# Peptides against a protein of PDB entry 9IZ0: the designs that were tried, part 63

Target 1, 345 residues: chain A of PDB entry 9IZ0
Amino acid sequence: ITCLGSNGHTYKQLVKGGNDDLRQDAVMEQVFEQVNGFLRSYRKTSQRNLSMRTYKVIPLALKTGVIEWVQDTIPLGEYLDSAHKVYHPKEWSLSTCRKLIAEKQMEDLETRLKVYDLVCRHYRPVFRHFFLESYADPVQWFTTQTNYARSTAVASVLGHVLGLGDRHGQNILIDKTSGEVIHIDLGIAFEQGKKLPVPECVPFRLTRDVVDGMGITGVEGVFRRCMEFTLETLRREEDSLLSVLEVLRYDPLFSWLISPLRRMKKQKMQLENFNQPESGNITTDASRDPKIQRNNVSGESEAERAILKVRQKLSSTLSVEASVGELIRIAQDPSYLALMFCGWS

## One batch from the design tools (peptide; aimed at target 1 D166)

Design b2_p23_8_s2 (made by RFdiffusion4, then SolubleMPNN; from b2_p23_8, 12 letters changed)
Fold by OpenDDE base, seed 5:
Structure b2_p23_8_s2 (fold): chain B 345 residues (1-345), chain A 23 residues (1-23)
Amino acid sequence: as target 1 above (345 residues)
Amino acid sequence: VEKELEEKRKKLEELRKNEVFVE
């Protein structure tokens, strides 16, 4: 929809209807706004303008709301698919790569690593071209690439700490003006991505294309340092962050668990993306939706486990540098990326 | 196009050296 603001400006807004609980997005955006407060209060993060990009989410009903349409954005996955066809027209299609990974999904790690390596050799990174194409001026190019690395660092640390899942290329927007990343569809948090049909095994998305966007230094430099400063800030503000999450523990509208319906929807979307011929009627026998009574007791225990896991991730047992180094290593490890739905780009 | 990209890369490497000096 297009809304005329009281200021006479026209705002595009996305009315999202369907099975997506925009209350989860709204709650996570509130957590990000609090974290942005912490990032502004700390000199090392404020001097670098470190922030998680937020967007306005107005939940209107149980499954309906208005999302601020972030103007001048593109989904990372949309750019990458288009750019890959332009820069590497002789390489494999995204659909071919997806199919090969899916065909080996049930195989051993060694077989999955071989297929992942094969896909990586036939689907090379292109995301550096976003910055090279979009910005004629070298200063704008530098500034936007730096903003991308900074925003990706914040989102990576915060996404790890909060256990933000479903970080595929359609749920990560790139702001064409600033180069900053904007994370959307925040309804898989607190490690619930591990409960998906294809479990998420990485702390955040740091695929080859995500790294290629950082330019010649890759993860070394702005990205690593900004991750360190972000984690240092979150460790400093641990009690404040945990207090924000404790408010959510008592929010009856917040779901600490992935819904069976959302899990099934993600499974279906994964299968549809594989162009598997319609092997016969998976009659989703709607009769086997167990009325898993959302026993409130299970929600509290999951909230407590989630908060304990956040505290564990903020532990000062390792240095900030060691913790960030390990996170970057795991996020780039082929042994984890080969297990992902789309770990190659 | 490639030459202009290479000049941009070189200028970026200089800007990055300067940013590493300012950080």
Scores: peptide ipSAE 0.026, ipTM 0.542, DockQ to the pose 0.016
OpenDDE base, seeds 1, 2, 3, 4: peptide ipSAE 0.022, 0.017, 0.020, 0.021; ipTM 0.565, 0.448, 0.554, 0.562; seed 4 fails the geometry check

Design b2_p23_8_s3 (made by RFdiffusion4, then SolubleMPNN; from b2_p23_8, 12 letters changed)
Fold by OpenDDE base, seed 2:
Structure b2_p23_8_s3 (fold): chain B 345 residues (1-345), chain A 23 residues (1-23)
Amino acid sequence: as target 1 above (345 residues)
Amino acid sequence: YEERLEKKRKELEELRKNEVFVL
């Protein structure tokens, strides 16, 4: 839809209908706006204009809402799929890579690592080409690549601290003007990604293409330093951040648990990637409902557990540098990445 | 690709001589 603002400007808006509860997206965007307040208050973060890019979400009903249309964006996964075909036309298709990882999903870690390494050798990073070809001017190229590294650093720290899951390439937009990342579909938070059929084992998305977009320094320099400054700010504002999350504990509309509908949708998408038909009728009767042990964990006990985990992630037991170093290590570790869903590659 | 990258590096080194980038 297109709305005329009171300022005389026309705003495009996306009406999302379906099975996704936009209330969680709206709440997470409110948390990000509060964190952006903290980032503006500290010299080290404000001098770098560090922020989580936000978008407006208006939930209208349990399954319907209006989302701000983020103009001049492309999904990271859409760009990467097109770019890999252009720059590496002799390499494996993304579908081939996903198939090989999926076929070995039930195998041991050693077998999964061998397949992940094989896929990595046949599907090389290309995201550096986004910046190299989209920006002719060297200042614009450097500025946009820097903005990408900065915004990815903020999103990585916040994504870790808030336990944001489901960070696949369609849930990350790239702003074509600024080079900043915009995280969408925030309906898996507070480590509920660990409850997926394929558990999320990494703190944030730091795949080879995400790193390739940072340019020659990779994770070093701008990205690492901006993660450190962001984490330093969040540790200083721990009580403020926890107070914001405590308000959500008492929101009867906020679900600290992954919605059954979203879980079922993710289960179905994971199963459909296994059911790529090799030519042979195997009607595997999907009637094995894994007994959802509804552990009647009260929503309050899950909220308390989520807040406790946020506090634990903000702990000063390690230096900011050591904590960021370990997060970067884990997020890039093949032993974790090889365990991820095939759609993460 | 390497030639394009090297061209952009040279252009950036010239720009860095003229501007103090706050990194």
Scores: peptide ipSAE 0.019, ipTM 0.470, DockQ to the pose 0.016
OpenDDE base, seeds 1, 3, 4, 5: peptide ipSAE 0.008, 0.025, 0.010, 0.017; ipTM 0.358, 0.561, 0.384, 0.460; seed 3 fails the geometry check

Design b2_p23_8_s4 (made by RFdiffusion4, then SolubleMPNN; from b2_p23_8, 14 letters changed)
Fold by OpenDDE base, seed 5:
Structure b2_p23_8_s4 (fold): chain B 345 residues (1-345), chain A 23 residues (1-23)
Amino acid sequence: as target 1 above (345 residues)
Amino acid sequence: VLEELEKKRKELAELRANEVVVE
């Protein structure tokens, strides 16, 4: 739908209906706006314009609403697939790489590491080319690459703290104007990604291409420092952040658990569609609402565990530098990445 | 140099647009 705003500008809006939990996205966007308030108040983060990029979600009913259409974006996965074909046409296809990882998904860590290393040697990073291709002016190139590293750092810390899952290349948009990342489809939060058929075992997405987009310094410099400043801000505002999450504990419309439908959809994708880009049009005619016994795992007990886990992630037991160093290490560790879903790399 | 870079960028963008249409 195209709406005329009160300011005379036309806005594109996506009307979603059916199985999308737009309430989950709307609540997570509200949490991000509060965190953006903390980032604006703290000198080290405000001087760098650190923010989580947000988009407007207006839930109209339990499974219907309006989403702001983010203009001038591209999915990270769409760019990477096309760029690999152009820059490395003699390397393995993404489908071949995914197939090889999937064939070994039930094998031991040693076997999965060998396959992951083999795939990495035949599918090299290309994301640095996004900035080199998109920005002719050297100042614009440097600015957009810096904005990418900054926004990725904020999203990485916040995604770890809130336990955001399902961070595949189609759920991460790149703003073509600013170089900033925009995270979409926020329905897997509070470590519910660990309940997927292939558990998510990394704190955030820091794949080789995500690092390659940071340029010659990789994770060292802008990214690491911006993670440190973001984590320092969240540790200072711990009580404020926990107070925002406690309001959600008593929201009967907020789900602290992955929806059974979303889990089944991801299970089906993880079992059948190793080779296709997630064309989001799985019309699951789930007009059969099975009376899935909501195992009355009290949403309250899951909320309490989630809030406790957020508090644990904000612990000052380690320095900010040590905590960020460990997060960066784990997110890049082949021993963790080789355990991820074949569509992760 | 700038014109060659712009031309090469346009060619790469057209190649990508054509690959997305063929799948």
Scores: peptide ipSAE 0.033, ipTM 0.470, DockQ to the pose 0.029
OpenDDE base, seeds 1, 2, 3, 4: peptide ipSAE 0.023, 0.029, 0.025, 0.023; ipTM 0.409, 0.423, 0.400, 0.418

## One batch from the design tools (peptide; aimed at target 1 R98 L196 V198)

Design b2_p24_1 (made by RFdiffusion4)
Pose (drawn by RFdiffusion4):
Structure b2_p24_1 (pose): chain A 304 residues (1-257, 299-345), chain P 24 residues (1-24)
Amino acid sequence: ITCLGSNGHTYKQLVKGGNDDLRQDAVMEQVFEQVNGFLRSYRKTSQRNLSMRTYKVIPLALKTGVIEWVQDTIPLGEYLDSAHKVYHPKEWSLSTCRKLIAEKQMEDLETRLKVYDLVCRHYRPVFRHFFLESYADPVQWFTTQTNYARSTAVASVLGHVLGLGDRHGQNILIDKTSGEVIHIDLGIAFEQGKKLPVPECVPFRLTRDVVDGMGITGVEGVFRRCMEFTLETLRREEDSLLSVLEVLRYDPLFSWLGESEAERAILKVRQKLSSTLSVEASVGELIRIAQDPSYLALMFCGWS
Amino acid sequence: AEEQVERLEEMKEEVEEEREEAAE
């Protein structure tokens, strides 16, 4: 539902009747805003202008809340389905991949990896072409690319820290003229998903297409640097963060999918921010564990 | 915009169905 504005600008409101965890999304957005404040009160974490982008959430009811449909965007999942067909029509479709993996579900590890390798060899990455031929001449393209890399890196590090759940393309919106990413529908949090009926391996969203969209350079450069600066900044302001997560713990609003998984979740948050391991080593291990095909194969259908 | 929402809902449903199948 799109309305005009007094200043002359139109605002789009996405109202949902489905039982999306909009209250959890709201409190997560509050945490994200406070994180943006942390990144704002520091030298390195603001020269890069890095920020975990927040979309305003106004949940009138958990089941029937209303959120701000962000200014013109194309969701990642809805995108690169058309781009896959247009750019690579000869290669296999999502239908062959999907239920072929469906056949993979009951198989053993080697079979799952083999079939995944086959399908991934068939479906070459295509998202790299969104930033080309869409935005502008090169300067704007590069600014958009670095904006996407920074925003996705910060969102991914924060999601791993807070154990964010669903990370399909249907839950990712790419801005367009700016390139900052907006994660949407973050109902599953505090390590909720891996432990699904169907298990997962990857801690944060990192497919082949996503790393292909970061540029010619994969996730080694601006992405890693932004991730590691984010990790160090989050560690330096750890006390305030755990204070925020504690106030989330003691209220019965945040979903942690007497004693609760929230305690263990924030303990794992502390461990993830623990200074025992160097931050650079932590970022390296995170990139490896999110990029390796062995982990990616068991994730779910698609996710190429 | 409405078409995008509908497509997203469809994708969600497909994912849910696939999850249920996988769970079985």

Design b2_p24_1_s1 (made by RFdiffusion4, then SolubleMPNN; from b2_p24_1, 13 letters changed)
Fold by OpenDDE base, seed 1:
Structure b2_p24_1_s1 (fold): chain B 345 residues (1-345), chain A 24 residues (1-24)
Amino acid sequence: as target 1 above (345 residues)
Amino acid sequence: VEEIEKKIEELKKERQKELEEAAA
């Protein structure tokens, strides 16, 4: 829809209806605004204009709300699929790569690593071309690539600390004007991504294309340093951040657990992205509800566990540099990326 | 491509220098 603002400007807005509680997105955006306050207050992050890009979410009901439409954006996955067809027309399709990874999903790590390496050789990175195509002026090119590396660094640290899941290429938007990343669909947080049918095992998305967009230095330089300054800021503001999360512990509308329905929906979307529409009514009679023993782990004990994990991720036991170094290593490790739904791009 | 990559390397060196000067 298009809404007229009180300032006389027209804004595009997405009306989202469905089983997903938009309050989860709204709450996470509120946490990001608080973190942006910390990033503005700290000299090392403020001087670099470090922020998590936010968007306005107005929940109207449990299943209905209005999301601010982020103008001039493209989903990372949409750009990468299009650019890969242009720059590497002789390489494998995204569907072929997905199929091969899925066919080996139940195999051992060694077999999955061999398939991942094979897919990587037949699906090369292209995200560098986003900046080269979009910005003919060298200063604009450099500025936007720098903004991309900075925003990706902030989102990577914050995504790790808050345990953001479901970080696939359709849930990461690129701002065509600034080069900044915008993370959307925030309803998988506090490591609930590990409970997905394909468990998330990386702290954040740092695939070959995500790195390729950083240019010739890759993760070294702007990205690493901005991760370090962001983590240093979050460690300084630990008590402030934990106090914000404690308010959410008492929010009766906030869910610390992924709903069974959302899990099933994500499972179905993962499976449907493998099936071309062959018209076969495989009514998988999902009537065998495995008795997931709802261990009635009180929502309070899951909130406490989530907050404890945030505290542990902010621990000063390791230096900022050592912590960031380990996060970057894990996020790029083929042994983790080979286990992901789309770890090659 | 190569000329753009060369100009990118120059701009990276200049901006790395500016960032080192602003971090000092």
Scores: peptide ipSAE 0.013, ipTM 0.346, DockQ to the pose 0.014
OpenDDE base, seeds 2, 3, 4, 5: peptide ipSAE 0.000, 0.000, 0.000, 0.010; ipTM 0.257, 0.291, 0.234, 0.360; seed 5 fails the geometry check

Design b2_p24_1_s2 (made by RFdiffusion4, then SolubleMPNN; from b2_p24_1, 12 letters changed)
Fold by OpenDDE base, seed 3:
Structure b2_p24_1_s2 (fold): chain B 345 residues (1-345), chain A 24 residues (1-24)
Amino acid sequence: as target 1 above (345 residues)
Amino acid sequence: VEELVKKIEELKEQRKKELEEAAK
């Protein structure tokens, strides 16, 4: 829909209905707004204008709401698929890579690493081209690439601390004007992604294409330093952040458990990306997968466990530099990336 | 600022040439 604001400007809005629970997204956006307050209060983060990009979410009912339409964006995965066909037309298709990883999903780590390496050789990074092709002006190119590295650093720290997981290329938007990343579909938080059929094993997405977008310095430039300043800010504001999360413990709109419908939707999306459409009516009776332990864990016990994990991730036991170094190492480790749905790009 | 802009222009022109050579 398009709305006329009281200021005379027109705003596009997206009305979502049916099976989209926007309550989790709205709550996570509120947490990001509070964190953006902390980032603005601290000199090292405010001087760099570090923030998590947010979008407005208004939940209207259990399965309906209005969201801000983010203008001038593209999904990361949509750009990468298109760019890979242009810059590497002789390499494997995304569907071929997905099929090979899927066929080996039940194999040992050594076999999965060999297949991951093979896929990586036949599907090279291209995300650097987004900045080169979109910005003719050198100052705009440098500014947008810097903004990308900064926003990715903030999102990576928050993604780790709040347990948002890897995030896939359809849940990450790129702002074509600023180069900043916008994370959407925030209905998996507090490490709930580890309970998916294909578990999220990394603290945040730091694949070869995510790194290629940072330019020649990769992770060792703006990205690492901005992660350090962001984590330093969150450690200073630990009590403030935990107080925000304690409010969510008692929020009747927040679910500490992944909804069965959202689990089924994600499971179906994972399975549809593994199966070419051969016409077999596999009624996957979702009741019979023994790995879906319906642990009758109360929402309160999951909330307490989630808050405890956030506290542990904010621990000052390691330096900021050591903690960021370990997070970057784990996020780029082939032993984790080879286990993921799409760890190669 | 000008020296940084010049260095970025040189890097862009070098990458453009590398892309034009890789497309042949």
Scores: peptide ipSAE 0.028, ipTM 0.410, DockQ to the pose 0.018
OpenDDE base, seeds 1, 2, 4, 5: peptide ipSAE 0.020, 0.008, 0.000, 0.006; ipTM 0.413, 0.317, 0.288, 0.288; seed 1 fails the geometry check

Design b2_p24_1_s3 (made by RFdiffusion4, then SolubleMPNN; from b2_p24_1, 10 letters changed)
Fold by OpenDDE base, seed 1:
Structure b2_p24_1_s3 (fold): chain B 345 residues (1-345), chain A 24 residues (1-24)
Amino acid sequence: as target 1 above (345 residues)
Amino acid sequence: VEEIVKKIEELKEELERLRKEAAE
């Protein structure tokens, strides 16, 4: 929908209805705004204008709300699929790559690594071309690529610390004006992505195309340094961040667990994207509304575990550099990427 | 065309390196 603001400007808004609780997205956006406050207050992050890009979420009901439509954006996955067809027309299609990875999903790690390597050889990175095509001016190109690396670094640290899941290329938007990343669909948080049918094994998305967008230095330039400054800021503001999360512990609308319904929906979307023939009657016996008595006790225990896990991720036991180094290593490790739904791009 | 694009990429990458050195 398009709304006329009180200022006379027109704003495009997405009305989202369905089974997804927009309160989850709204809460995570509130956490990001608090973190953006910390990033603005700390000299090392403020001097670099480090921020998590946010969007307005107005939950109107449990299943309905208005999301700010982020104008001048493209989903990363949409750009990559289009660009790969242009730059590598003789390579495998995304559907072929997905099929091969899916066919080997139940195989051992060695077999999955061989298939991942094969897919990587037949589906090369192209994300560098986004910046080359979009920005003719060298200053604009550099500024935009720098903004991309900075925003990706912030999102990577926050994504790890908050345990953001479902970070596929359709849930990451690229701002065509600034080059910044915008993360959407925030309803899989606090490591609930590990409970998906394809468990998430990486701390954040740092695939070959995500790295290709960083230019010649890849992760060893602006990205690594901005991850370090972001993590340093979050460690400094640990008590403030934990206090924000403790408020969410008492929010009766916030779910610390992935709902069975959302888990099933994500499972179906994963299967449909594989063109697996409809193997028969998964009777969505919608009649078993499991009155999962959300035993409030189970939700509180999961909130406490989630907050404890955030505290553990902010631990100063390792240096900032060592912690970031390990995160970057794990996020690029073929042994983890080969296990992902789309770890090759 | 590919060589020119590659050369533009290399020059943009060099410009990025120089700007990183200037921003340290």
Scores: peptide ipSAE 0.019, ipTM 0.450, DockQ to the pose 0.016
OpenDDE base, seeds 2, 3, 4, 5: peptide ipSAE 0.000, 0.017, 0.000, 0.013; ipTM 0.262, 0.520, 0.256, 0.385

Design b2_p24_1_s4 (made by RFdiffusion4, then SolubleMPNN; from b2_p24_1, 12 letters changed)
Fold by OpenDDE base, seed 1:
Structure b2_p24_1_s4 (fold): chain B 345 residues (1-345), chain A 24 residues (1-24)
Amino acid sequence: as target 1 above (345 residues)
Amino acid sequence: VEKTVEKIEKLKKELEKLREEAAR
């Protein structure tokens, strides 16, 4: 919808209706705004204009809300699919790559690594072309690529610390004006992504295309340094961040657990992305709900566990450099990426 | 492809200059 603001400007807004509580997205955006306060207050991060890009979420009801439509954006996955067809028309399709990874999902790690390597050889990175195509001026190209590396670094640290899941290419927008990343659909947080049918094994998305967008220095340039400064800021503001999360512990509308419905919906969407529309009645025999004993782990116990994990991720036991080095290593490790739904791009 | 390679090489040289200027 398009709304007229009180200032006379028109704003495009997305009305989201569904089973997903927009309160989860709204709460995570509030956490990001608090973190943006910390990034503005700390010299090393403020001098670099480091921020998590946010969008306004107005929950109207448990199943309905208004999301600010981020203008001049494109989903990373949409750009990559389109660009790959242009730059590598003789390579495999995204559907072929997905099919091969899925067919081997139940195989051992060695087999999955061989398939991942095979897919990587037939689906090469293209995200460098986003910046080369979009910006004719070299200063604009450098500025936007730098903004991309900076925003990706902030989002990577925050995504790890808050355990943000579901970081596929459709949930990461690229701002065509600034080059910054915008993370959307924030309802899988606090490591609930590990409870998905395809468990999330990486701390954040740092696939070959995500790295290719950083230019010739890859992760060893602006990205690593901005991750270090962001983590240093969050460690400094640990008590402030934990205090924000403790307020959420008492929010009766905030769910620290992935809903069974959201898990099933994501499982179905993952399966439907593998089925071409052959009209085969896959009777999802919903009757075999494995009695996952709902250990009624009180929502309080899961909140406490989530906050404890955030504290553990902010621990000063390792240096900032060592911690960031390990996060970057794990996020790029083929042994983890081969286990992901789309770890090759 | 060739125009993109020329653009990349030009951008690399300008980036090297901008890095030298930003290191001062």
Scores: peptide ipSAE 0.016, ipTM 0.459, DockQ to the pose 0.015
OpenDDE base, seeds 2, 3, 4, 5: peptide ipSAE 0.000, 0.000, 0.014, 0.000; ipTM 0.291, 0.250, 0.428, 0.290

Design b2_p24_2 (made by RFdiffusion4)
Pose (drawn by RFdiffusion4):
Structure b2_p24_2 (pose): chain A 304 residues (1-257, 299-345), chain P 24 residues (1-24)
Amino acid sequence: ITCLGSNGHTYKQLVKGGNDDLRQDAVMEQVFEQVNGFLRSYRKTSQRNLSMRTYKVIPLALKTGVIEWVQDTIPLGEYLDSAHKVYHPKEWSLSTCRKLIAEKQMEDLETRLKVYDLVCRHYRPVFRHFFLESYADPVQWFTTQTNYARSTAVASVLGHVLGLGDRHGQNILIDKTSGEVIHIDLGIAFEQGKKLPVPECVPFRLTRDVVDGMGITGVEGVFRRCMEFTLETLRREEDSLLSVLEVLRYDPLFSWLGESEAERAILKVRQKLSSTLSVEASVGELIRIAQDPSYLALMFCGWS
Amino acid sequence: FEEIDEEDRELAELYFEQKLEELE
């Protein structure tokens, strides 16, 4: 539902009747805003202008809340389905990949990796072409690319820290003229998903297409640097963060999918921010664990 | 690497079919 504005600008409101965890999304957005404040009160984490982008959430009811449909965007999942066909029509479709992996579900590890390797060989990455031929001449394109890299890196590090759940393309919106990514529908949090009926391996969203969209350079450069600066900044302001997560713990609103999984979740948050390992080594291990095909094969259908 | 237990296969199947339909 799109309404005009007194200043003359239209605002789009996405109202949902489905039982999306909009209250959890709201509290998560509050945490994200406070993180943006942390990144604001520091030298390195603000020269890069890095921020985990937040979209305003106004949940009137958990089942029937209303959120701000962000200014003109194309979701990642709804995108690069048309781009896959237009750019690579000869290669296989999503239908062959999907249920072919469906045949993979009951198979062993080697079979799962083999079929995944085959399908991934068939379906070359295509998201790299969104930032080309869409935004503008090269300066604006590069600014958009670095904005996407930064925003996705910060969102990913924060999601791994807070154990964010579903990270399909259907839950990722790319801005357009700016390039900052907006994660949507973050209902599953504090390590809720991996432990699904169907298990997962990847801690944060990192497919081949996503790393192809970061530029010619994969996730080694601006992405890693932004991730590591985010990790160090989050560690430096760790006390305030755990204070925020504690106040989340003691209220019965945040979903942690007497004693609760929230305690162990924040303990794992502390471990993830623990200074025992160097931050650079932590970012390196995170990139490796999110990029390796062995982990990616077991994730789920698609996710090429 | 975690695997699906035999006791959880039925649940995994239901979830898989539902999730697959959502993706379609």

Design b2_p24_2_s1 (made by RFdiffusion4, then SolubleMPNN; from b2_p24_2, 13 letters changed)
Fold by OpenDDE base, seed 5:
Structure b2_p24_2_s1 (fold): chain B 345 residues (1-345), chain A 24 residues (1-24)
Amino acid sequence: as target 1 above (345 residues)
Amino acid sequence: FPEVSEERLEEAREALEKLLKELE
């Protein structure tokens, strides 16, 4: 829909109807706004304008909400698929790579590593071209690439701490104006990504294309330093962040568990992506949802476990540098990426 | 999106099978 604001500006809005509870996305966006407050209050993060990019989510009912249309964006996965066809037309298609990885999904780690390495050789990174082709001015190119590395660092730390899952290329938007990343579809949080049909084993998405977008320094430039400053800020504000999460523990509308329906949809999408390219028209006939009895007792125990995991991730037992170093190592480890649905790009 | 020709997928499977057999 298109709405005329009281300011005379026209806003595009996405009305999402379906079985997905937009309340979880709205709550996660509120957590991100609180974290953005912490990032603005701390000198090292404020001086770099570090923030998690947010979008407005207005839940209207269990199955209906309004999402702000993020203008001037492209899904990372859409750009990468298009760019890969242009820059590497002789390499394997994304669908070939997906099929090979998925055909060997039940094999041992050694076999899956061999498949992953082969796929990586036939599907090279291209995301550096986004900055090279979109920005003819060298200052604008450098600024947007820096903003990308900064926003990716914030999203990586915050995504790890909050245990954000389902971070595939369609759930990560690139702002074409700023180069910043915008994470969408936040309904898999607090390590519930480990309950997906393909478990998420990485702390955040740091694939070869995500790194290629950082330019010649890769992770060792702006990205690492901005991860360190972000983690230092979150450790400093641990009690404030935990207090925000404790409010959610008592919110009967917030789900600490992945929706069985969402898990089934992701399972179906993973099975359908085996056979057909993304025709985005999933007309899920929304008629007979069985009454999901929210067993409240299981929710409180999962909330407590989630908060304990957040506290553990904010532990000062290791230095900020050592903690960030380990997170970057694990996020790039082939032994984890080979287990992912799309770990090569 | 152009359907991956079954032919290119089969070439990629053959390349994978060859690689896996060379590593057994």
Scores: peptide ipSAE 0.142, ipTM 0.738, DockQ to the pose 0.030
OpenDDE base, seeds 1, 2, 3, 4: peptide ipSAE 0.108, 0.000, 0.113, 0.107; ipTM 0.720, 0.269, 0.724, 0.719

